# Designs tried in a protein design run: peptides against a protein of PDB entry 5OOQ. Part 19

Target 1, 227 residues: chain A of PDB entry 5OOQ
Amino acid sequence: YREDVRQVVTHPANALSFLQPGRLVEISVNGKDNYGWGAVVDFAKRINKRNPSAVYTDHESYIVNVVVNTMYIDSPVNLLKPFNPTLPEGIRPAEEGEKSICAVIPITLDSIKSIGNLRLYMPKDIRASGQKETVGKSLREVNRRFPDGIPVLDPVKNMKIEDEDFLKLMKKIDVLNTKLSSNPLTNSMRLEELYGKYSRKHDLHEDMKQLKRKISESQAVIQLDDL

## One batch from the design tools (peptide; aimed at target 1 S17 R23 R119 L153)

Design b2_p14_2_s2 (made by RFdiffusion4, then SolubleMPNN; from b2_p14_2, 5 letters changed)
Fold by OpenDDE base, seed 2:
Parts: structure tokens; sequence; C-alpha cells
Structure b2_p14_2_s2 (fold): chain B 227 residues (1-227), chain A 14 residues (1-14)
């Protein structure tokens, strides 16, 4: 059930509007590399320059750049490519007893375990010397203040996910948490229906974003003509 | 001291 909720929450139609700079997100890459809570820098639609016809799943169609403070110190961070979520070999979180450093890593939406209700104040230029470490200090402070974990955005109250099947799923989870029962098959069947609805919402969101870009571009052209 | 973080449950304006 948790995975079903995660799939809905991290769908572009729901997640993108909450990936502002500084947004705290819990990161798990490839389902095994847990970086813990990181801070969003920015995000962009995934574009394959070599294969423009490449089709990505909804959860892999965007790249999110995040600052983490749990990168293994000897990881080949110099091999990281901006907006390339395929991480080089050796890029991993520090294990217990190992030293860690701050790094910016590109991840897909599918690598987001949860979205927090907190945002860090981010520096203007995260690539500037020392800025990543500043964010790292902020992350440590937040983790210290929330030893039981950073509070997660409420999918219904905060994210306004109002899909009936999702609401039913959430209700079932609540009941199951109380009764310690599970019905994974029912949730899986409903997930397909949910994705269909979210796909339509995503299309509308993308259209709005494209329109906003066109407006911005038009304004930029006007400003150039006035110079 | 500018706080290191804030609670923000709002979406990006469309």
Amino acid sequence: as target 1 above (227 residues)
Amino acid sequence: MLGTYEEDTSPIPK
C-alpha cells in the first residue's frame, strides 16, 4: 500500500507543483541507495538529445536535482552529469562508519520516497564554493530537530489529491494500520485507474507550463527589441 | 537569524 501511495504522490501531475527550490524530499535511488532527506534545487523535463523519440514513463520523465549530505566521500562525484539520472558506478550513500560529503545528484521522480512539508532556504548559486556544504548543515539541523523523521506532506489536505480511488486507498491504509490487515491486490488494480486520471491532469499541466514558457519567451523578445 | 527552513504546504503557482 505504501508503494501505491508513493506512485500516486510522485506522479508528475501531483509532485511537480511541490518541488520548489529547497523542498525536502526523501531519496532512494534504484530502490537500494538511500540518501535520506535531501533538498530540491530544481527540476526539468527529461530530454534525450541522442534519442528524441525516447519514451519515458511518467515517473522517469522528469529529472530532479537534489542536494544530499550523505554521499560517500570517495564516490566519483566528478563523473556526475547534470540532468543525467544514470549515476556512475561508485556513486552511493555513505555506510555506517564512513565519511560523507554534500553533493548535487540528478534523480527521477521514481527515486523520491516521500515529499516533506518543509523547505530549506536555498542559496542563489548552489554550485558556488561552499554552498552545498551550507545546505548540508541545514539538512543536519533539520534532522536534529526532527529525530522521528521530517513530516511528510499530506496527500489529501496539502497536495489536494481528490481522486476517489486514492481516497479509498488512504482510508483502507488507515484501517489496515489499525487492524494489521493487507489487501495488496485490490490496491494494485485501482492504481491503473488512478494513473489514467492523473495522465489527463498531467497533460493539462504540461500545456499550461508550455504556455507560460511561450509568454516568457515573447516577453524576452520584446525586451530585446527595446534595447 | 534567518531560519534554515520553513513549513510550506503550498504548490507552485500555476
Scores: peptide ipSAE 0.477, ipTM 0.888, DockQ to the pose 0.554
OpenDDE base, seeds 1, 3, 4, 5: peptide ipSAE 0.474, 0.475, 0.473, 0.475; ipTM 0.884, 0.887, 0.885, 0.888

Design b2_p14_2_s3 (made by RFdiffusion4, then SolubleMPNN; from b2_p14_2, 8 letters changed)
Fold by OpenDDE base, seed 5:
Structure b2_p14_2_s3 (fold): chain B 227 residues (1-227), chain A 14 residues (1-14)
Amino acid sequence: as target 1 above (227 residues)
Amino acid sequence: MVGTYEENYEPIPK
C-alpha cells in the first residue's frame, strides 16, 4: 500500500518544503505516464485566472515545474502552457526504442511518486538555450550513479512527519504490508479514514498559518502608515 | 563543491 504513504508524503503540508530548485522527484502523470526522475524548477499555488473561485484538491492545488529528460521527441512540447498541468494530447514519455528530449513540464503534486534526497545544481535560467539539456545530462549522471534507484527521503527521519494520524497510518500500512492483518479490506478502509483525518488536520493548520501571516502583514502596513 | 548534485535533507524554512 505504497499509495497511502505517497498521498501523505505528497500532501502540500509535507512536500512543498522539500521542493527546492534541483530537488529530484519521481514523476508519473495521471498514473500512466512515467517520466522517471526529474528536477524541480519551482512551484506555485495553482490559480485559475478564468475561474478564481475554483477549488482544487490538496494534491492538485499546486503546480510544480520539473525538468524531465524522457519526453518523447515528437511530443508537441510547443503546446505546453505555463502553469497548466493539464498536458496537451501527445505529451508523453518516450517508450522503448524512441528518442527523448528534455522538457519542462508543469505537474501537480499528485504526479509525484517519490521525493529524492538529492538536489541538482540548477542553472540560473532554465529556460535559456541549452540549459534544460544541461540538467538532462545531470539527470543521466545521477541515474548512472544510482543504478538501484535514487534514494528517497524518509518520511519520518528526513521529512519529520510526526503527526499522530500519520504515524497511525504508517503503522497500519506496516501491518498490511506484513500481512499480519486478518481483514485487509477493513484495514484499507481504515487507512483511507486515517489519511482523511490527517489531511483535514493539516489543511486547517496551514490555513491558520496563512491567516496569521496575513494579519501580521496587515499590522505592519498599518504601523508604516502611522509613521 | 564541484558536483552535479548534493544530498539535501533540509526543508525550506516554514
Scores: peptide ipSAE 0.432, ipTM 0.885, DockQ to the pose 0.533
OpenDDE base, seeds 1, 2, 3, 4: peptide ipSAE 0.022, 0.022, 0.018, 0.015; ipTM 0.597, 0.581, 0.574, 0.535; seeds 2, 3, 4 fail the geometry check

Design b2_p14_2_s4 (made by RFdiffusion4, then SolubleMPNN; from b2_p14_2, 7 letters changed)
Fold by OpenDDE base, seed 1:
Structure b2_p14_2_s4 (fold): chain B 227 residues (1-227), chain A 14 residues (1-14)
Amino acid sequence: as target 1 above (227 residues)
Amino acid sequence: MEGTYWEDYEPIPK
């Protein structure tokens, strides 16, 4: 269901209006390379000059340029081509323990995991020396302030996606989330109640047995005295 | 201190 939601949210009809300069988006390229939250520079319709007849899917029909601060330092960033979302080999995010740098990468809408509710103040010319690093600093600050992640735009309340099927999907997800949260608690409470009842019943039985023994012992002593 | 970021829920005008 999350993927279904993502497909709707990242569709050009919905996403493009929220890809303003500075918009924070969560980036995952090819489902493998997670760059984390980056900042949108701009976007353009994908045009293949070599093959004008090329038809792209909706999610691949636009190129979004984003600044990331998680690029592996030894990545061949010089091989990045503007408006080419096919990234050269070796372009990847830094892994744990590796150093990272800021870079502008072209991605498709399909590489957007989430659209955040925040925008950064962007330099006028991101290509100017030092400007990428400035955005990188801003990204670090945001990540520091939101350690659990940047709040995501609400598809219905914020993005105003009013498609009936999508609304039904969202309702289903809500119901499932409610059930998932309620069922374990209900089951755990029931188990605790059952265990409590069982424990009480067992204690009562043991107490009754002990009482019966004491009564029998006292009666035996009384009978011996009457002898 | 100029804010580094702001919350924005508005779409680009069509």
Scores: peptide ipSAE 0.549, ipTM 0.902, DockQ to the pose 0.598
OpenDDE base, seeds 2, 3, 4, 5: peptide ipSAE 0.546, 0.546, 0.540, 0.542; ipTM 0.905, 0.905, 0.906, 0.906; seed 4 fails the geometry check

Design b2_p14_3 (made by RFdiffusion4)
Pose (drawn by RFdiffusion4):
Structure b2_p14_3 (pose): chain A 225 residues (1-48, 51-227), chain P 14 residues (1-14)
Amino acid sequence: YREDVRQVVTHPANALSFLQPGRLVEISVNGKDNYGWGAVVDFAKRINNPSAVYTDHESYIVNVVVNTMYIDSPVNLLKPFNPTLPEGIRPAEEGEKSICAVIPITLDSIKSIGNLRLYMPKDIRASGQKETVGKSLREVNRRFPDGIPVLDPVKNMKIEDEDFLKLMKKIDVLNTKLSSNPLTNSMRLEELYGKYSRKHDLHEDMKQLKRKISESQAVIQLDDL
Amino acid sequence: KLGEYFEDTDPIPP
């Protein structure tokens, strides 16, 4: 349900109104590379050129400044409006130095939109400007160690569509349902939940393998035939 | 003001 709400928030109709320069966003591109919190510089419509049609979330490209780029990552390969990050450009590992950079992303790569925004120079491309902004990101990350506050989708972003409101209520219902479980006020909750979640991942992982073995025991493309 | 920040909840004006 929360992932469902995220798509509603990041859809161009609602998200673009709040994508001003300097807006803070949490970037998780393709659900794999987590660059942490960054600052939006600008955005523009995606034009595929061959005029190919794009999904609503991929219809726009946003350039963001990040402060967690791996230091030896080859940033010279980036094209301004190509959000497919070349192989080797990755967030810095837990033991590796970081460098400030600007990357393009589609809207689907935004995890959350912040209520804070930075003061940014006119030309981020200018000498030392991307570096200076990276310093500001490091300070915001210190004042907010637990995280950056998110924009309220209803109160701040004024999202009032009825279908979305029912979705928000569905979450509140499941939360109070969760808060009424006997385990909520338990000390072993983190232990037991982790112990169970590991057993569950295996069950779902084993189920994936279990089906593969059976289909391959028989002839391969007999069904296609 | 560079290096500073503030809170903003307003959308982009038309």

Design b2_p14_3_s1 (made by RFdiffusion4, then SolubleMPNN; from b2_p14_3, 5 letters changed)
Fold by OpenDDE base, seed 1:
Structure b2_p14_3_s1 (fold): chain B 227 residues (1-227), chain A 14 residues (1-14)
Amino acid sequence: as target 1 above (227 residues)
Amino acid sequence: MLGTYEEDTEPIPE
């Protein structure tokens, strides 16, 4: 269901009006390259000058330029072509332990995982020397202030997506989330009942805690699969 | 110090 929500949210009819300069968006390219939260520079309709008759899907029909601060330092950023969302080989986010740099990358709407409710104050000329790094500092500051993640725009309350099917989808997700959130507690209670008789021993208490964690983790996985 | 960010839940004005 998460992908279904993403498809609706990132549709041009919904997303474009919220892609103001500085808008924070969570970026995942090709479903594997997670750049984290970046800042929108601008967007434009995708035009293929070589093939004017090219038809793009709705989610591929626009190019969004975004500043990211997670680009791998040795990525061939010099090979980036403006308004070309097909990124050169080697363009990727830094992995754990690798150094990162700030870069402006062109992405499609399909590469937006979520749209945040925050906007950065953007320099007038992002391509000027040092300006990307300034945005990068701002991104780091935001991430520091929101350790639990940047708040996402509410699709209904903020984005005003009022499609009936979408609302039904959201309701289903809410129900599932409620059920999933309650299940670990229920299971925990059952474990407490089972182990409570033996809980006088420290070892059993620790085992119970470990089992509770495993249950919670399992539920989280289920949530990811079902949503 | 000017904040680095602001909360903005409004769409681009038409």
Scores: peptide ipSAE 0.450, ipTM 0.883, DockQ to the pose 0.699
OpenDDE base, seeds 2, 3, 4, 5: peptide ipSAE 0.447, 0.445, 0.443, 0.446; ipTM 0.886, 0.882, 0.882, 0.883

Design b2_p14_3_s2 (made by RFdiffusion4, then SolubleMPNN; from b2_p14_3, 4 letters changed)
Fold by OpenDDE base, seed 2:
Structure b2_p14_3_s2 (fold): chain B 227 residues (1-227), chain A 14 residues (1-14)
Amino acid sequence: as target 1 above (227 residues)
Amino acid sequence: MLGTYEEDTEPIPP
């Protein structure tokens, strides 16, 4: 059930509107490498320049750049490619007793475990010297203030996910948490129906983003003509 | 002291 909720929450139709700069997200890469809570820098639609016809799943169709403070110090961070979520070999979180550093890593939506209700104040240029470490200090402060974990966005109250099947799923989880009875099998079939409904909302979100880009481009052109 | 973080439960405006 938790994975079913995660799939819905991290779907582009729901997640992208909450991936503002500084948004805290819990990161697990490839279901193995847990980086803990990181801060969103930005995101972009995944474009394969080598294969423009490449079809990605919804959860793999966007790249999110995040600052983490848990990167293993000897990880080959110099091999990281912007907007390439295929991480080089040796890129991993620090284990217990290992030293960590701050890094910006590109991840997919599928690597988001949870979306927090907090945003960090982000520096204007995260690539500038010392800025990642500043964000890393902020992450440590937040983790210190929330020892039981960073509060997660409420999918219904905050994210306004109003799908009936999702609401039923959430209600079942609440009942199960109360009763400690797990029956995971019934929820997988309902996810496909949920995704079909989210596709329409996604199209609207993408259209709005394209419109904002066109407006920004038009404003930039107007500023160039005034010089 | 500019806070290091804020609570933000709002989506990106359309």
Scores: peptide ipSAE 0.448, ipTM 0.881, DockQ to the pose 0.545
OpenDDE base, seeds 1, 3, 4, 5: peptide ipSAE 0.446, 0.443, 0.441, 0.445; ipTM 0.879, 0.880, 0.878, 0.879

Design b2_p14_3_s3 (made by RFdiffusion4, then SolubleMPNN; from b2_p14_3, 7 letters changed)
Fold by OpenDDE base, seed 4:
Structure b2_p14_3_s3 (fold): chain B 227 residues (1-227), chain A 14 residues (1-14)
Amino acid sequence: as target 1 above (227 residues)
Amino acid sequence: MLGTYEENYEPIPA
């Protein structure tokens, strides 16, 4: 269901109006490369100059340029093409213990995991020397202030997504979350109670078997004494 | 100091 929500939120009809310069978005490329929260620079409709007749899905029809501060330092960032969301090999976020740098990467809407409620103040020219690093400092400051994560825009209250099917989806998620939040603790307690009852029943069954054996043995001894 | 960020809940005006 989370993916279903993401698909609706990141649809051009909903997302583009909230992709202002400086908008914080959570970035996951190809479902594996997590860059964390980055800042939107701009976006444009995806145009294939080599194949103008190319048709893209809704989620791949726009390119969003984002500043990230989690790019692996040895990534071949010089090979990045501003209008090509197909990232060169080796473009990846820094892993634990690796150094990172600031970079502008082109992504599709499909690579947006979440849209935050915050916008950074962006420099006028992000391509100017040192400007990406300035945004990187701002990102670090935000992450410091929000250690539990940047608040996500509410799809209904903030983004005004009023689609009936979407609202039904959100209600289902709320019901499930309520059940999941209430059930693990109750289920663990019930499992412990059930296990306790099962253990007691098993012990009683073994005791009864032992008692029946002792009775049978005693009867057999009596019969031997009577022959 | 102008904050490094602001909360923004508004869409881009049409």
Scores: peptide ipSAE 0.479, ipTM 0.879, DockQ to the pose 0.665
OpenDDE base, seeds 1, 2, 3, 5: peptide ipSAE 0.007, 0.024, 0.022, 0.019; ipTM 0.450, 0.617, 0.615, 0.583; seeds 3, 5 fail the geometry check

Design b2_p14_3_s4 (made by RFdiffusion4, then SolubleMPNN; from b2_p14_3, 4 letters changed)
Fold by OpenDDE base, seed 4:
Structure b2_p14_3_s4 (fold): chain B 227 residues (1-227), chain A 14 residues (1-14)
Amino acid sequence: as target 1 above (227 residues)
Amino acid sequence: KLGTYEEDYEPIPP
């Protein structure tokens, strides 16, 4: 359900209007590289100059430039290509005990885990010397003030996502949070229908179908172990 | 204002 909400929230139709400069977003690249909360610099529609006919999924169709303060110090940040969300090998967050630096990384909407309710005042030129570090200091201060995490925008109250199916999903999540016993499988099927409404592109439907299969397989394995 | 933050619940104006 959380992933399902995330897909709706991070859809261009919903997310882009909240990706103002300085907007705090929680960043997870490829589901494994957690950069934590970063600040939006800007965003642009993804254009493949080598293949102008390239069709991207809705969640991959925009590039968001974000300042993070958790980049591993020895990451090859000089190899970062503007507007290329395919990050070079070695670009990763610092692990525990490692030193981190501030960097601007290009990410897709799919790499946004959460959209925060906070917006930083950003420097006019983030590429100027020392400006990323200034943002990094601001991020540290915010994290210090919010030890339990930065508050996330409410999809309904704040983002005004008023889609009836989404509202039904949110209600179901609330019910499930209160009643752990409701079959996660049945809820994942309705999520596919919800994403199908947002995704005009066939590729997202296939990815969702694969995800549903994996969830079903995982639940089948759990049921087999409980037998 | 640099180094500060605010709560912002508003979308980018169209």
Scores: peptide ipSAE 0.308, ipTM 0.862, DockQ to the pose 0.887
OpenDDE base, seeds 1, 2, 3, 5: peptide ipSAE 0.028, 0.027, 0.025, 0.017; ipTM 0.581, 0.578, 0.593, 0.568; seeds 2, 3 fail the geometry check

Design b2_p14_4_s1 (made by RFdiffusion4, then SolubleMPNN; its pose is not in this set)
Fold by OpenDDE base, seed 4:
Structure b2_p14_4_s1 (fold): chain B 227 residues (1-227), chain A 14 residues (1-14)
Amino acid sequence: as target 1 above (227 residues)
Amino acid sequence: SLSLEGFELLPPVE
């Protein structure tokens, strides 16, 4: 059921409002390349200039730029193309014993494993010399502060996902966590229903994108002052 | 409705 939750959480209708600059996200590209926790730079609607008729799934319809500090040092980061989530060959996280560097990589929502309940203060120009490394240091610090793991956004309490079917899903997960007997959820059928709802919600969300960004920035400033 | 509340902002570390 974790994947089911992830699908809902990372749907544009839910995720985008929490992908403010500095938001921590746990990144897994193609289900194999685990970069760990990175920090969101920004996101944009995925546009295929070469094929304007291209239709992407909801989870692939946005490009999220994230700073990671786990990029393999010899990865061809110079070959990274803006807004292209199809990463060049050799772009991968460092393995054990390998050195890593900081990099900004474009990913899809589908590559987000978790959304953290933390944001980093992000530099204005992440492309400036040393800035992504600063973020990298911050990421290390966060990991130090949270040795048991970075807190993940609660889909209900934090993200305010209040869809009835989703709540039922969460309830079933809770039951399973307590090792109580529960009826299996028909994942495919239920997910389709959920996606239908979120698709409609996403349309509205997209229309209010600018407003939400403004609000998000305002909240970030407030929290910064509280630090 | 979606809430944009509920996050902690951490300052940069040196």
Scores: peptide ipSAE 0.061, ipTM 0.730, DockQ to the pose 0.432
OpenDDE base, seeds 1, 2, 3, 5: peptide ipSAE 0.030, 0.036, 0.029, 0.034; ipTM 0.686, 0.658, 0.678, 0.709; seed 1 fails the geometry check

Design b2_p14_4_s2 (made by RFdiffusion4, then SolubleMPNN; its pose is not in this set)
Fold by OpenDDE base, seed 3:
Structure b2_p14_4_s2 (fold): chain B 227 residues (1-227), chain A 14 residues (1-14)
Amino acid sequence: as target 1 above (227 residues)
Amino acid sequence: SLSLEGFTLLPPVE
């Protein structure tokens, strides 16, 4: 069920409007490299200059650049290329006992585990010296303030996903969480049809500039001091 | 996880 929810939440039709600069996202690359919570720098439609006719899946059709503070210190970060999600060999998060550094890495939507309901005020030039480290300090402070976890966007209340099948899935998950004796495998509900609907309804080949102009804040801005 | 009506903007830590 978690994967079904993640597939819907991270679909471009739902996720892109919430990937503003500074948005916190939880990152797992290739299902194994967990970088923890990072901050969105920007995103763009994936373009293959070598093969302009290349067709990507929905979840691989956009590249998101994110600041992480968990990069292994000896990773070849100098080989990272913005908007190239094929990471060089040796790019990985620090393990226990290893030192970490801040880095900007390009990821696909499929590498997003969750989208947080928090945004950092981002430096204007994240590539300037010391700026990613500032974001790194902010990420540490956020983790300190939220020891039980960073609040995740609610797909229904915050993201306004109102599809009936999705709502049914969410209700079922809530029921299963309450009933510890329930076997998740016996009551599986897939959102294959819902995923298909999103894929068909949205033009993923739309001009990125036009898309960005249409993206507006659907939620009120809450300042930290207002809490 | 906690759901907020809106997102919270956090200032940079200096």
Scores: peptide ipSAE 0.176, ipTM 0.773, DockQ to the pose 0.295
OpenDDE base, seeds 1, 2, 4, 5: peptide ipSAE 0.112, 0.032, 0.040, 0.035; ipTM 0.789, 0.673, 0.670, 0.741

Design b2_p14_4_s3 (made by RFdiffusion4, then SolubleMPNN; its pose is not in this set)
Fold by OpenDDE base, seed 3:
Structure b2_p14_4_s3 (fold): chain B 227 residues (1-227), chain A 14 residues (1-14)
Amino acid sequence: as target 1 above (227 residues)
Amino acid sequence: KLSLDGFELLPPVE
């Protein structure tokens, strides 16, 4: 059920409006490499220059650039290509006892474990010398302030996912959490039907993408003036 | 306080 929720939350129709610069996201690449919480730099629709007719799944159709502070120090970060989610061999998070550095990595929506209810004020040029390290310090401070974990966006209250089937799923999860029944009633929610509905929303989102970004940026500026 | 808009903006750490 948690994976089903993740699939819905990270679908472009739902996730993209919350991937503003500085948005905190929890990152797991290929289900193995856990980078922890990072900060969104930007995102773009995935374009294959070699094969413009390439069709990607919804969760692989966008590339999100994120700052992480858990990159293994000896990782070949120089081989990272912007907007290429296929990471070079050796790119991995630091293990216990290893030193880490800050890096910007391109990921797909499928690599997002959760979306945080926090945003960092981001430098205007993250690629400038020292800027990613500044973000890294901020990430450490966030982790210090939230020892019990960074607050995650509520899919219903915050993301306003109002799909009836999704709401039913959430209710089932709540009931299961209360009953501690480990039975994965993988009632396969007809995720396909949900995706169909989200696909229509995605088209609308693309049309309004620029407007939503402007609104989000304006709100961020207002909040900075109030903080 | 989490903003009504669904996020809190945090300033950079100096």
Scores: peptide ipSAE 0.236, ipTM 0.791, DockQ to the pose 0.309
OpenDDE base, seeds 1, 2, 4, 5: peptide ipSAE 0.036, 0.056, 0.031, 0.044; ipTM 0.707, 0.726, 0.648, 0.713

Design b2_p14_4_s4 (made by RFdiffusion4, then SolubleMPNN; its pose is not in this set)
Fold by OpenDDE base, seed 3:
Structure b2_p14_4_s4 (fold): chain B 227 residues (1-227), chain A 14 residues (1-14)
Amino acid sequence: as target 1 above (227 residues)
Amino acid sequence: SLSLDGFTLLPPVS
C-alpha cells in the first residue's frame, strides 16, 4: 500500500506542481542508493534526442535535478550528464565512515520516495562555485531541526489528490494502521486505472508550461518583496 | 512558525 501511495504521489499529474526550486524530496535511486533528503533545482520533460519517438512511462518521462549532500567523495561526478538519469558507474551515496560531498544529480520521478512540506531558498546559480555546498549546509540544518524526520506532504490535505479510488486507498491504509492484524487486502487498487485517469485528463506538456510560468511569476514576486 | 499552509520557505544557512 505504501508503494501504491508513492506511485500516485509521484505521478506527474500530482508531483510536478510541488517540484518547485528548493522543494525537499527524499531520494532513492534504483531502489538501492538512498541519498536521503535533497533539494529540487529544476525539472524538465525527458527528451531523447537520439530517439525522438521514445516512449517513457509516466514516472520516467520527467527528469528532476536535485542537490544531495550525501554523494560519495570519490564518485565520478564529472561524468554526470545533465538530464541523463542513467547515472555513471560509481555514482553512489557515501556509506558509514566515508566522506560525502554535495552534487547535483538528475533523477526520475520514480526515484522520489517522499515529497517534503519544506522548501529551501535556492541560489540563483547552483552551478556557481560553492553554491551547492551552501544548499548542503541548509540540508544539514534542516535535518538537525527535524530529528524525527522532515514533514511529508499530505496527499489529500496538501496535494489535494481527490480521486475517489485514491481516497479509498488512504482510508484502507488508515484502517490497517489501526488494525495491525488485518491481512493485507489483496485488492491491489487499480493503479492502472488511476494512471489512466490522470493521463487522459491532463496534457502534461501543457501543464508543465503553465507550471513553469507560475513558478517564474512566484519567483518574481519573491524578488520584489526582497527589494 | 511552521506555516503548514502550503510550504515553509527556509533561508540559506550562512
Scores: peptide ipSAE 0.076, ipTM 0.767, DockQ to the pose 0.293
OpenDDE base, seeds 1, 2, 4, 5: peptide ipSAE 0.038, 0.060, 0.033, 0.039; ipTM 0.739, 0.737, 0.713, 0.715; seed 1 fails the geometry check

Design b2_p14_5 (made by RFdiffusion4)
Pose (drawn by RFdiffusion4):
Structure b2_p14_5 (pose): chain A 225 residues (1-48, 51-227), chain P 14 residues (1-14)
Amino acid sequence: YREDVRQVVTHPANALSFLQPGRLVEISVNGKDNYGWGAVVDFAKRINNPSAVYTDHESYIVNVVVNTMYIDSPVNLLKPFNPTLPEGIRPAEEGEKSICAVIPITLDSIKSIGNLRLYMPKDIRASGQKETVGKSLREVNRRFPDGIPVLDPVKNMKIEDEDFLKLMKKIDVLNTKLSSNPLTNSMRLEELYGKYSRKHDLHEDMKQLKRKISESQAVIQLDDL
Amino acid sequence: HIGEYFDASDEKVP
């Protein structure tokens, strides 16, 4: 349900109105590379010069400044409007130095939109400007160690469509349902949940393998034939 | 002010 709400928030119709320069966003590109919190510089529509049609979330590209780029990552390969990050450009590992950089992303690569925004120079491409902004991101990350506050989708972003409102209520219902469970006020909750979640991942992982073995025991493309 | 920040929760793109 929360992932469903995220798509509603990041859709161009609602998200673009709040993508001003300097807007803070949490970037998780393709659900794999987590660059932390960054600052939006600008955005523009994606034009594929084959005029291919794009998905609503991929219809726009946003350039963002990040402060967690791996230091030896080859940033010279980036094209201004190509959000496919070349192989080798990755967020810095837990033990590796970081460097400020600008990357292009589609809207689907935004995890959350912040209520804070930075003061940014006119030319982020100018000498030392991307570096200066990276310093500001480091400070915001210190004042807010637990995280950056998110924009309220209803109160602040004024999203009032009825279908979305039912979705928000569906979450509140499940939360109060969760808060009424006997385990909510338990000390072993983190232990037991982790112990169970590991057993569950295996069950789902084993189920994936279990089906592969059976289909391959028989002839391969007999079904295609 | 470059390098500073503020709350811009109510601001929109014209």

